# Peptides against a protein of PDB entry 7AE7, part 199

Target 1, 321 residues: chain A of PDB entry 7AE7
Amino acid sequence: KVYKDLREFLEVLEQEGQLIRVKEEVNPEPDIAAAGRAAANLGKNQPAVFFEKIKGYKYSVVTNVHGSWQNHALMLGLDKNTSTKDQFYELNRRWDKFPVPPNVVKREAAPCKENVIDKDINLFEILPLYRINEQDGGFYISKASVVTADPEYPDDFNKLNVGTYRIQVKDRDRVGIQALAMHDIAVQLEKAEAENKPLPIAITIGNNPLVTFMASTPVGYNQNEYEFVGALQDGVPMDIVKSDLYDHLYVPAGSEVVLEGHIIPRVRTVEGPFGEFPGSYSGARLQCEVKIDRITHRTNPIFENLYLGIPWTEIDYLMAL

## One batch from the design tools (peptide; made by RFdiffusion4, then SolubleMPNN)

Design b2_p23_1_s4 (from b2_p23_1, 11 letters changed)
Fold by OpenDDE base, seed 1:
Structure b2_p23_1_s4 (fold): chain B 321 residues (1-321), chain A 23 residues (1-23)
Amino acid sequence: as target 1 above (321 residues)
Amino acid sequence: SAIEEEIARRRAKLEEIKAEVAK
């Protein structure tokens, strides 16, 4: 089975008994994190947790989408009880199908374009933000697929990067992003900053689970993650759409939320701490700052965010390759 | 766009390869 978006995957997770739906209103803190920890304590068969109602917010949150081998099997369209060995075998078989070019869909056909916010941007109105860990220095967006390009080669589709980075909310329309030197985004940012230019960026939230998976999987600088998604879909192209602000940035057509903006050149602000592992906090660092200039989103957008509870964490499954 | 044209070229090439392998 191939998924067009997060919603199709969540439907399958629910059908397979791999999603817990919380219908009662919860507090953003500590209830979301507490429920995630409780789900992780269910053993190796960790379900996703979907929160329908969050106090003070309009929209829903889902966590632990990739948080088990069963969920990983279902992501690949396999039986949930497929062995880890067979999952790896199938993944490797599909990997060899690279490249599978995406479909470019029209703006009108892209669910991520259903709604537009181009003024009075407030991330808190769109995303039910919460502290993932009690000691976090702020609200984090931890499962975004971040789209950037090489500013010297904006028309080179091979250099279009889709990556996962730690993102801290700084203001209504600003986020900090951790761009480490090993990340392709850091190379692209260095080029932009050398000319004192903004780096165009699209932060996409709530994607096809294979997009999220590939955004967390290191690939070559001259390899496009979308072409790997098509390979992992066993040769079925994924759907992408042009960003609203930039002709050279393309986002998943089915994204729940797309934050379009730019990395401010030569600006660094304090980011962190963040609890990447239980009891382990990465210290506060000076990180890049993104100005959000436009939001597009699906009607009733689902905020997909990372669960960072007790090992095995969701990160362990995303990085288990 | 240049990217859309490149994607279209890549698709056409992939379909050609598929057609050759199916023979």
Scores: peptide ipSAE 0.366, ipTM 0.854, DockQ to the pose 0.010; fails the geometry check
Fold by OpenDDE base, seed 2:
Structure b2_p23_1_s4 (fold): chain B 321 residues (1-321), chain A 23 residues (1-23)
Amino acid sequence: as target 1 above (321 residues)
Amino acid sequence: SAIEEEIARRRAKLEEIKAEVAK
């Protein structure tokens, strides 16, 4: 089984009993985090939790999409009861199929292009934002697949990077991003900042689960994450589409929300604290700032966000491989 | 775009490899 988008995966999770649908209106805080903790208490068979109605917001939230070995097996299109050993075996077998180049689809065929916002941008109107942890310094977008390119080699597809970074919402049209020196985005940003130029960026939310998985998996600077997604789909290419603002950036065609903008050169603003692990908060730091210039989104976009709960975080499953 | 052309080249190469392995 191959998934075109998050929605196809959520349908399979629901069919397999690995998704809880909350139909009643919830408060963003504390109900989302509380329900996530309750789901985590179900042990090894932790389901995704889908919130249909959130007070004060128009759209839905899903959490804990990657939060179990069953969900991970289903992501690979395997039986949900496939052993971890067999999942690793299959992952390694498929990894050897790299590279599998993606399909470029037309703008009109890409679900992420159904709606456009290019003026009066307000992230709070599109994303049901909430504090993941009670002591967080703000609202975080924690499962985004962030697309950037090498500004010296914008046409080199091997250097098109898709990564996962800590993103704090700073304003209606601004986010802070943690670009650590060890990340490929930091190399690209350094090149842009050397010339005092903005770095083009597309922050994609609610993707095919293998895109989210690969964005969280370190690969070589000259390796494209989309070509690994095709490999992990057992040789079936994934679908990508050109960004609206940039000819050299391509995003997953099925993304729920795409935030297009730029990293402001040589600007650093206070970000944090964030509870990366239960009971552990990273201090406030100076981080990069992104201006959001355009949003595209599916009709009724689903905000996929990370579950951070005890005893197992969703990060533990994303990094365990 | 240059990227789309490169993707097309890579796809063509993959199909060539598949055809060679199938022989």
Scores: peptide ipSAE 0.335, ipTM 0.826, DockQ to the pose 0.010
Fold by OpenDDE base, seed 3:
Structure b2_p23_1_s4 (fold): chain B 321 residues (1-321), chain A 23 residues (1-23)
Amino acid sequence: as target 1 above (321 residues)
Amino acid sequence: SAIEEEIARRRAKLEEIKAEVAK
């Protein structure tokens, strides 16, 4: 089985008993985190948790999508009871199919383009934002696939980067982003900042689960994550679409939400703290700031966010393969 | 776009390789 988007994957998770649907209205704090912890305490078979109604918000939240070996097996289109060894074997077998070039779809065919917001941007109207951890310094978008390119080589598809970074919401139309020196985005940002230019960025939320997986997986600077997604789909190309603001940025066609904007050159603002691990907070640091200039989104967008409530977090599963 | 053209070239090359391996 290959998934075009998050929704197709969530349907399979639900069919396989790997998704809990919370239909009652919940408070964003503390109920989302509490329910996530409760689900994680069910043992080795940790389901995703889908919250249909969040008090004060219009849209839904899903968490713990990658939060179990069963969910990882299903992500690969395998039986949910496939061993970790066999999952690893299959992952490696498919990895050797790299590169599998994506399909570029027309704007009209891309679900992420169903709705557009280009004025009076307010992230709080689109995303049911909440504190993941009780002592977080703000609201985080922790499971976004962030698209950037090399500003010196914008037409080099090999240098198009899709990565996962810590993102704190700063204002209605601003986010802080942690671009560490070891990340490909930092190389690209350095080039832009050398010229005192903005770095174009697309922050994509709620993707095909293999996009999220590859965005969390280190690859070479001259290797495109979308071509690995096609490999991990056993040779089936994924669908991408051109961003609205930038001719050189392409996003997953099925993204629930796409935040298009730019990293402001040579600006650093206080970001954090964030509970990266249970009981461990990364302190406040000066980080980059992104201005959001345009949003595209699916109708009734699902906010996919990372679960961090117990030691075996969703990130542990993403890094274990 | 230059990227779309490059993707198309890569796809064509992949199909050629598949056809050669199938022989």
Scores: peptide ipSAE 0.345, ipTM 0.836, DockQ to the pose 0.010
Fold by OpenDDE base, seed 5:
Structure b2_p23_1_s4 (fold): chain B 321 residues (1-321), chain A 23 residues (1-23)
Amino acid sequence: as target 1 above (321 residues)
Amino acid sequence: SAIEEEIARRRAKLEEIKAEVAK
């Protein structure tokens, strides 16, 4: 089984008893984190948690989508009771199918293009933002697949990078991003900043679960994550669409929300702290700043965010490979 | 776009390889 988007995967999770719906209105804090922790206490087979109604917000949140080996098996289109060993065997078998080139779909066929916001951008109107951890220095987007390219080689599809980075909301139309030296985005940013140019960026939220998985999986600088997604789909290409602002950036066609913008060259602002692990906070640091210039989104977009409550955390499953 | 053309070339090559392996 292959999933075009997050919604198809959530439907399967629900059918398989791996999704809990919270139908009552919740407070963003502390109820989202508390409900996530309560779900985590159900044992090794932790479900995703879908919050239908959030006080003060129009849209929904889902968390812990990758939060169990059962969810991981279902992501691969396997039986939910597939052993960890057999899941790893299947992953390795499919990995050898790399590269599987994506399908480029027309703009009209891409669900992420259903709605456009290009004026009076306010992230709080689109995303039900909340503090993930009690001591976080702000609101974080912790499960985004971030698309950037090499500014020297914008037409080289192998250098198109899809990665996961810590993103703090700074303003209605601004976010901080942690681009560490070991990340491919840092190489691309260095090239842009050498010429004092902005780096084009697309921050995608609520994707096909294999896109999120591959964005969290280190690959070579000259390897495209979308071609690995196709491999992990057992040779079925994923669907991508051209970004609205940039001819050289392509995003998942089924993304719930796409934030298009640029990293401001040679600007650094205070970011953090963030609770990356339970009881462990990374300190405040000077990090890059992104200006959001355009948003595209599905109708009634779902904000997928990371669960960081009780170990095993969702990160542990995303990084266990 | 140059990227779309490259993706199309890669897809064509992949289908050729699949057809060869299936023989």
Scores: peptide ipSAE 0.362, ipTM 0.849, DockQ to the pose 0.010

Design b2_p23_2_s1 (from b2_p23_2, 13 letters changed)
Fold by OpenDDE base, seed 4:
Order: sequence, then C-alpha cells, then structure tokens
Structure b2_p23_2_s1 (fold): chain B 321 residues (1-321), chain A 23 residues (1-23)
Amino acid sequence: as target 1 above (321 residues)
Amino acid sequence: SVEELNQERNREAEEAFRKQQAL
C-alpha cells in the first residue's frame, strides 16, 4: 500500500489498532508528553497518539507516528506483525529501485495549497505548539521535513535536500534551525552566506510517513530524498508540487503545513536547550534564524510532532532502519 | 498567552546562555 499523505497513514494506523485517539480537551503541557509516555508503556506495540482538542489551540496534534516496529511495517505497506528482519529485507530490496522520480503535480491538485497565509503570519494560529520536554528553552517543531537547494545549482534536482532539523519557535514568524556541519543544509547555507544572500527554505510538517523517514535518513549530497521515497513505495512515484515563493523548491503535495521563507544570512541567535535524549539536554548554541514569509496548509491541519520518552524514543525507530 | 509563554522561555534560555558564556 502507498500513502499519499499523513491522513491516509493515520487511517490505517487506527484501523490496525496502532493509533490512540484522545477526544477530550488536553493541556499542551504536560498532557501531550504524559499521554505519549503512557502509550509507550503499553508494551512493544507502541501506538501513535492523536489529540483532537488542545486547550488554547484550534487544531490537532499527532505524536509517535513512527514510534514502533508495527508502525514501520504499516508504513512499508506490510502486515503490522512483519518481523524486523523481514522489514529490513524489504527495505533493502526497495532501496535498489532508486531513483524513482516524483510526479510534479499542479498547484490546484496539491492538498497543501488549500489555504494560504501571506500576511500577519502567526505560527501559534496554525500549530498547537508546546514544549516536548519540561526543560526545553521554548516550543519546538521536531519532525519537519525541511527542503533546501544548492544556491549555485538551484535547478539541479539531484541537489535538492529534504532533511530533518531541530526547529525552535522564536516568535510568530521566526524560527531557529539547528544546521550542523554534517548536514547538507549547512553546505548550502555556507554557499549562500559567502555571497551574503538568504537561503530559500520550505519547512514541511505532517507528511507521507516515507517522506519523514527519508528526511531522517542520511543520503548523498547529489541524491534526492523524493527519489528514494518512490523506491520505498516499491516504484510508485510520490507527488510533489512547486513551493509558492520559489520555482526551484518542491514540497510534498500532501503536507499538512508548509512554512516558506528564508534563512537570514550571517545572523545567529540562541537556540536551545532541547532534550534530544532522556536525561541529556543539548546545550544552547548560536544557530541560524529563519524568517517565515508564507504559509500554505490543509484545512484543519494536523501538527505531527516527535515523541521523546523513556526507554525508546521515536528517534530510535527513525534511525534504526 | 501561549506566545508570551514561549517568549519568556526563550528569554530565560538566552539569559542562561549569556551567563554561561561570561564564565
């Protein structure tokens, strides 16, 4: 089975008993993290947790979408009881199908384009933001697929990067992004900053689960993550659409929210601390700042965010494959 | 507001960072 978007995957998770739906209004803190921990304690078959109502917000949160081997099996369109060994075998078999080029769809065919905000941008009106960990230095977007290109080769589709980076919310229309030297985004930013130019960026939230998986999987600088998504879909192309601000940036057609903007050249602001692992906080550092210039989103957008809890984090499942 | 709460948390983190860099 192939999933066009997060919603099709969440429907399958719910049908398979791998999603808990919380219908009562919750407080963002501590209830989201507490319910995620409670779900993790249900054993090895950790479900996703969907919060329909968050106090002070209009929209929903889903967490722990990739938080179990059952969810990974379902992501690959396999039986939920498929062994880790058989999942690995199937993943490797499909990996050899690379490259599978995506389909570029028209703007009118892309669900991520249903609503547009191009003025008075306020992230708090679109995303039910909260601290993932009790000691986090602010609210975080921890499971976004971030799209950037090489500023010297903007039309080279093979250099289009889709990566997962830690994003701290600074204000209504600004976020801090952790661009480490080992990430392809840091190479692209270095080229832009050498010329004192902004780096175009699209931060995509709530995607096809294979997009989120590939954005968390290191690939070569000249390899496109969308072409791996098509390979992992057993040769079925994924659907992408042009960003609204940039002709050279493509986003998943089914994204729940797309934040379009730019990394401000040669600006660094304090980002962190963030609890990447239970009991270990990465300290605050000077990191890049992104200005958000445009938002597109689906009607009633779902905020997919990372679950971080003991003993196995969602990161452990995203990085273990 | 949730925005004011986030701003306060960011401010506290920035102040803590500045104190650590001054040591």
Scores: peptide ipSAE 0.513, ipTM 0.921, DockQ to the pose 0.935
Fold by OpenDDE base, seed 2:
Structure b2_p23_2_s1 (fold): chain B 321 residues (1-321), chain A 23 residues (1-23)
Amino acid sequence: as target 1 above (321 residues)
Amino acid sequence: SVEELNQERNREAEEAFRKQQAL
């Protein structure tokens, strides 16, 4: 089984008993985190948790999408009871199929283009944002696949980077991004800032689960994460579409929300603290700031966000493969 | 509002950071 988007994966998770649907209205805090913890305590079958109604917001949240070995098996299109050993075997077998180039679809064929916001941008109208941990310095987008390119080689598709970064919401149209020196985005940003130019960026939310997996998996600077997604789909290409603002940035065609903008050159603002693990906080630091210039989104977009709880975090599974 | 709550938390975090850097 191959998935075009998050929605196809959530349908399979629900069919396989790996998704809990919360139909009652919840408070963003503390109910989302509390329900996630309660679901994680159900034992080895750690399901995704889908919140249909969130007080003060129009749209839904899903958490813990990658939060179990069963969900990982299903992500690979395997039986949910596939052993971890057999999952690793299959992952390695498929990895050798790299590169599998993606299909570039037309704008009219891309679900992420169903709606456009190009003025009066307000992230709080599109994303049901909440504090993940009690001591977080604000709301976070913790499970986005962030697309950037090399500003010196913008047309080199092999240098197109899709990564996962900590993103704090700073304003209606601004986010802080943690671009650490060890990340490919930091190399690209350094080149842009040397010329005092903005770095083009697309922050994509609610993706095909293999896109989220590959965005969290380190690859070479000259390797494209989308070509690994095709390999992990057993040689079936994924679908990408050109961004609206930038000819050289491509986003997953099925993304629930795409935030298009730029990293402001040579600006640093306070970001954090953030609880990466329960009881462990990464302190506040001066980090980069992104201006959001355009949003595209699916009708009734689903906000996929990271589950951070006890006994296991979702990141433990994303990093274990 | 949720926006005001986020702004308040951001301000508290910024103030805490500034205090830490002054030590």
Scores: peptide ipSAE 0.469, ipTM 0.911, DockQ to the pose 0.939
Fold by OpenDDE base, seed 5:
Structure b2_p23_2_s1 (fold): chain B 321 residues (1-321), chain A 23 residues (1-23)
Amino acid sequence: as target 1 above (321 residues)
Amino acid sequence: SVEELNQERNREAEEAFRKQQAL
């Protein structure tokens, strides 16, 4: 089975008994984290947790989407009881199908383009934002697939990078991003900053689960994560669409929310602290700042965010393969 | 508001960072 978007995957998780739906209104803090911990205590069969109603917000949150071996098997379109060994075998078999080029769809065919916000941008109106951990220095977007390109080779599709980065919400239209020197985004940013130019960026939220998996999987600088998604779909291309602001950036056609903007050149602001692992906080540091210039989103967008808490976390499953 | 709460948390983190850099 292949999934076009997060919604098709959530439907399968619910059918397979791998999703808990919370219908009661919850407080963003501490109830989201508390429910995630309660789900983690169910043992190896950890379901996703879908919050339909969040106090003070219009839209829903889903967490722990990748939080079990059953969810991982279903992501690959396998039976939920497929052994870890057989999942690894199938992953390796499909990996050899790289590259599988994506389909570029028209703007009018892309669900992520259903709604547009191009003025008076306010992230709090679109995303049910909260602190993932009690001591976080602010609200975080922790499961986004971030799209950037090489500013020297903007038309080289092999240099298009889709990565997962820690993103702190700074203001209504600004976020901090942790771009470490070992990340492909840092190479691209260095080139832009050498010329004192902004780096174009698209921050995508709520994707096909294989996009999120590949964005969290290190690949070569000249390898496109979307071409690996097609390989992991057993040779079925994924659907992408051109960004609204930039001709050289492509986003998943089914994204729940797309934040389009730019990294401000040579600006560094305080980002953090953040609880990346249970009992371990990365301290505050000077990091890059992104200005959000445009938002596109599906009607009634679902905010997919990372479950962090009692081990095993979603990060452990995303990095285990 | 949730916005004001986020702003306050960011301010607290910035102040803590500045104090650590001054040590």
Scores: peptide ipSAE 0.482, ipTM 0.915, DockQ to the pose 0.938
Fold by OpenDDE base, seed 3:
Structure b2_p23_2_s1 (fold): chain B 321 residues (1-321), chain A 23 residues (1-23)
Amino acid sequence: as target 1 above (321 residues)
Amino acid sequence: SVEELNQERNREAEEAFRKQQAL
């Protein structure tokens, strides 16, 4: 089984008994985190949790999408009871198919382009934002696939980077991003900042589960994560579309929300603290700031966010393969 | 509002950071 988007994957999770649907209205805090912890306590077969109604917001939240070995098996299109060993063997077999180039679709064919917000940007209207951990310094977007390019080689598709970074919401149209020196985005940002230029960025939310997996998996600077997604789909190309603001940035065609903007050159603001692991907080630091200039989104977008409960987080599963 | 709550938490975090850097 290959998935075009998050929605096709959530349908399979629900069919396989690996998704809990919460139909009653919940408070963003503490109910989302509490329900995530309750789902984690159901044992090793931790389901995704889909919240249909969040008080004060228009749209839905899903969490713990990658939060079990069953969900990882289903992500690979395998039986949910496939052993971790057999998942690893299949992952490695498919990895050797790299590169599988993506299909570039027309704007009109991309679900992420159904709606556009190009003025009066307000992240609180489009995303049901909440504090993931009780001591977080604010609201976070913790499961985005962030697209950037090399500003010296913008037309080199092999240098297009799709990575996962913690993103703190700072204002209606501004986010802090943790771009560490070990990340490919830091190399690209250094080149832009050397010339005092903005770095173009697309922050994509609610993707094909293999995009999220590859964005969390380190690859070489000259390797494109989308070409690995095609490999992990057993040779079926994924669909990408050109961003609206930038000719050189491509986003997943099926993204629920795309935040397009730029990293402000040579600006650093306080970001954090954030509970990256249960009981472990990364302290506040001076980090980069992104201005959001345009949003595209699917109708009734689903906000996919990371579950950070005990005993296992989605990060533990994403890093274990 | 949720926006005001986020701003309050951000301010508290920034103040805590500044105090730590001054030590």
Scores: peptide ipSAE 0.504, ipTM 0.920, DockQ to the pose 0.885

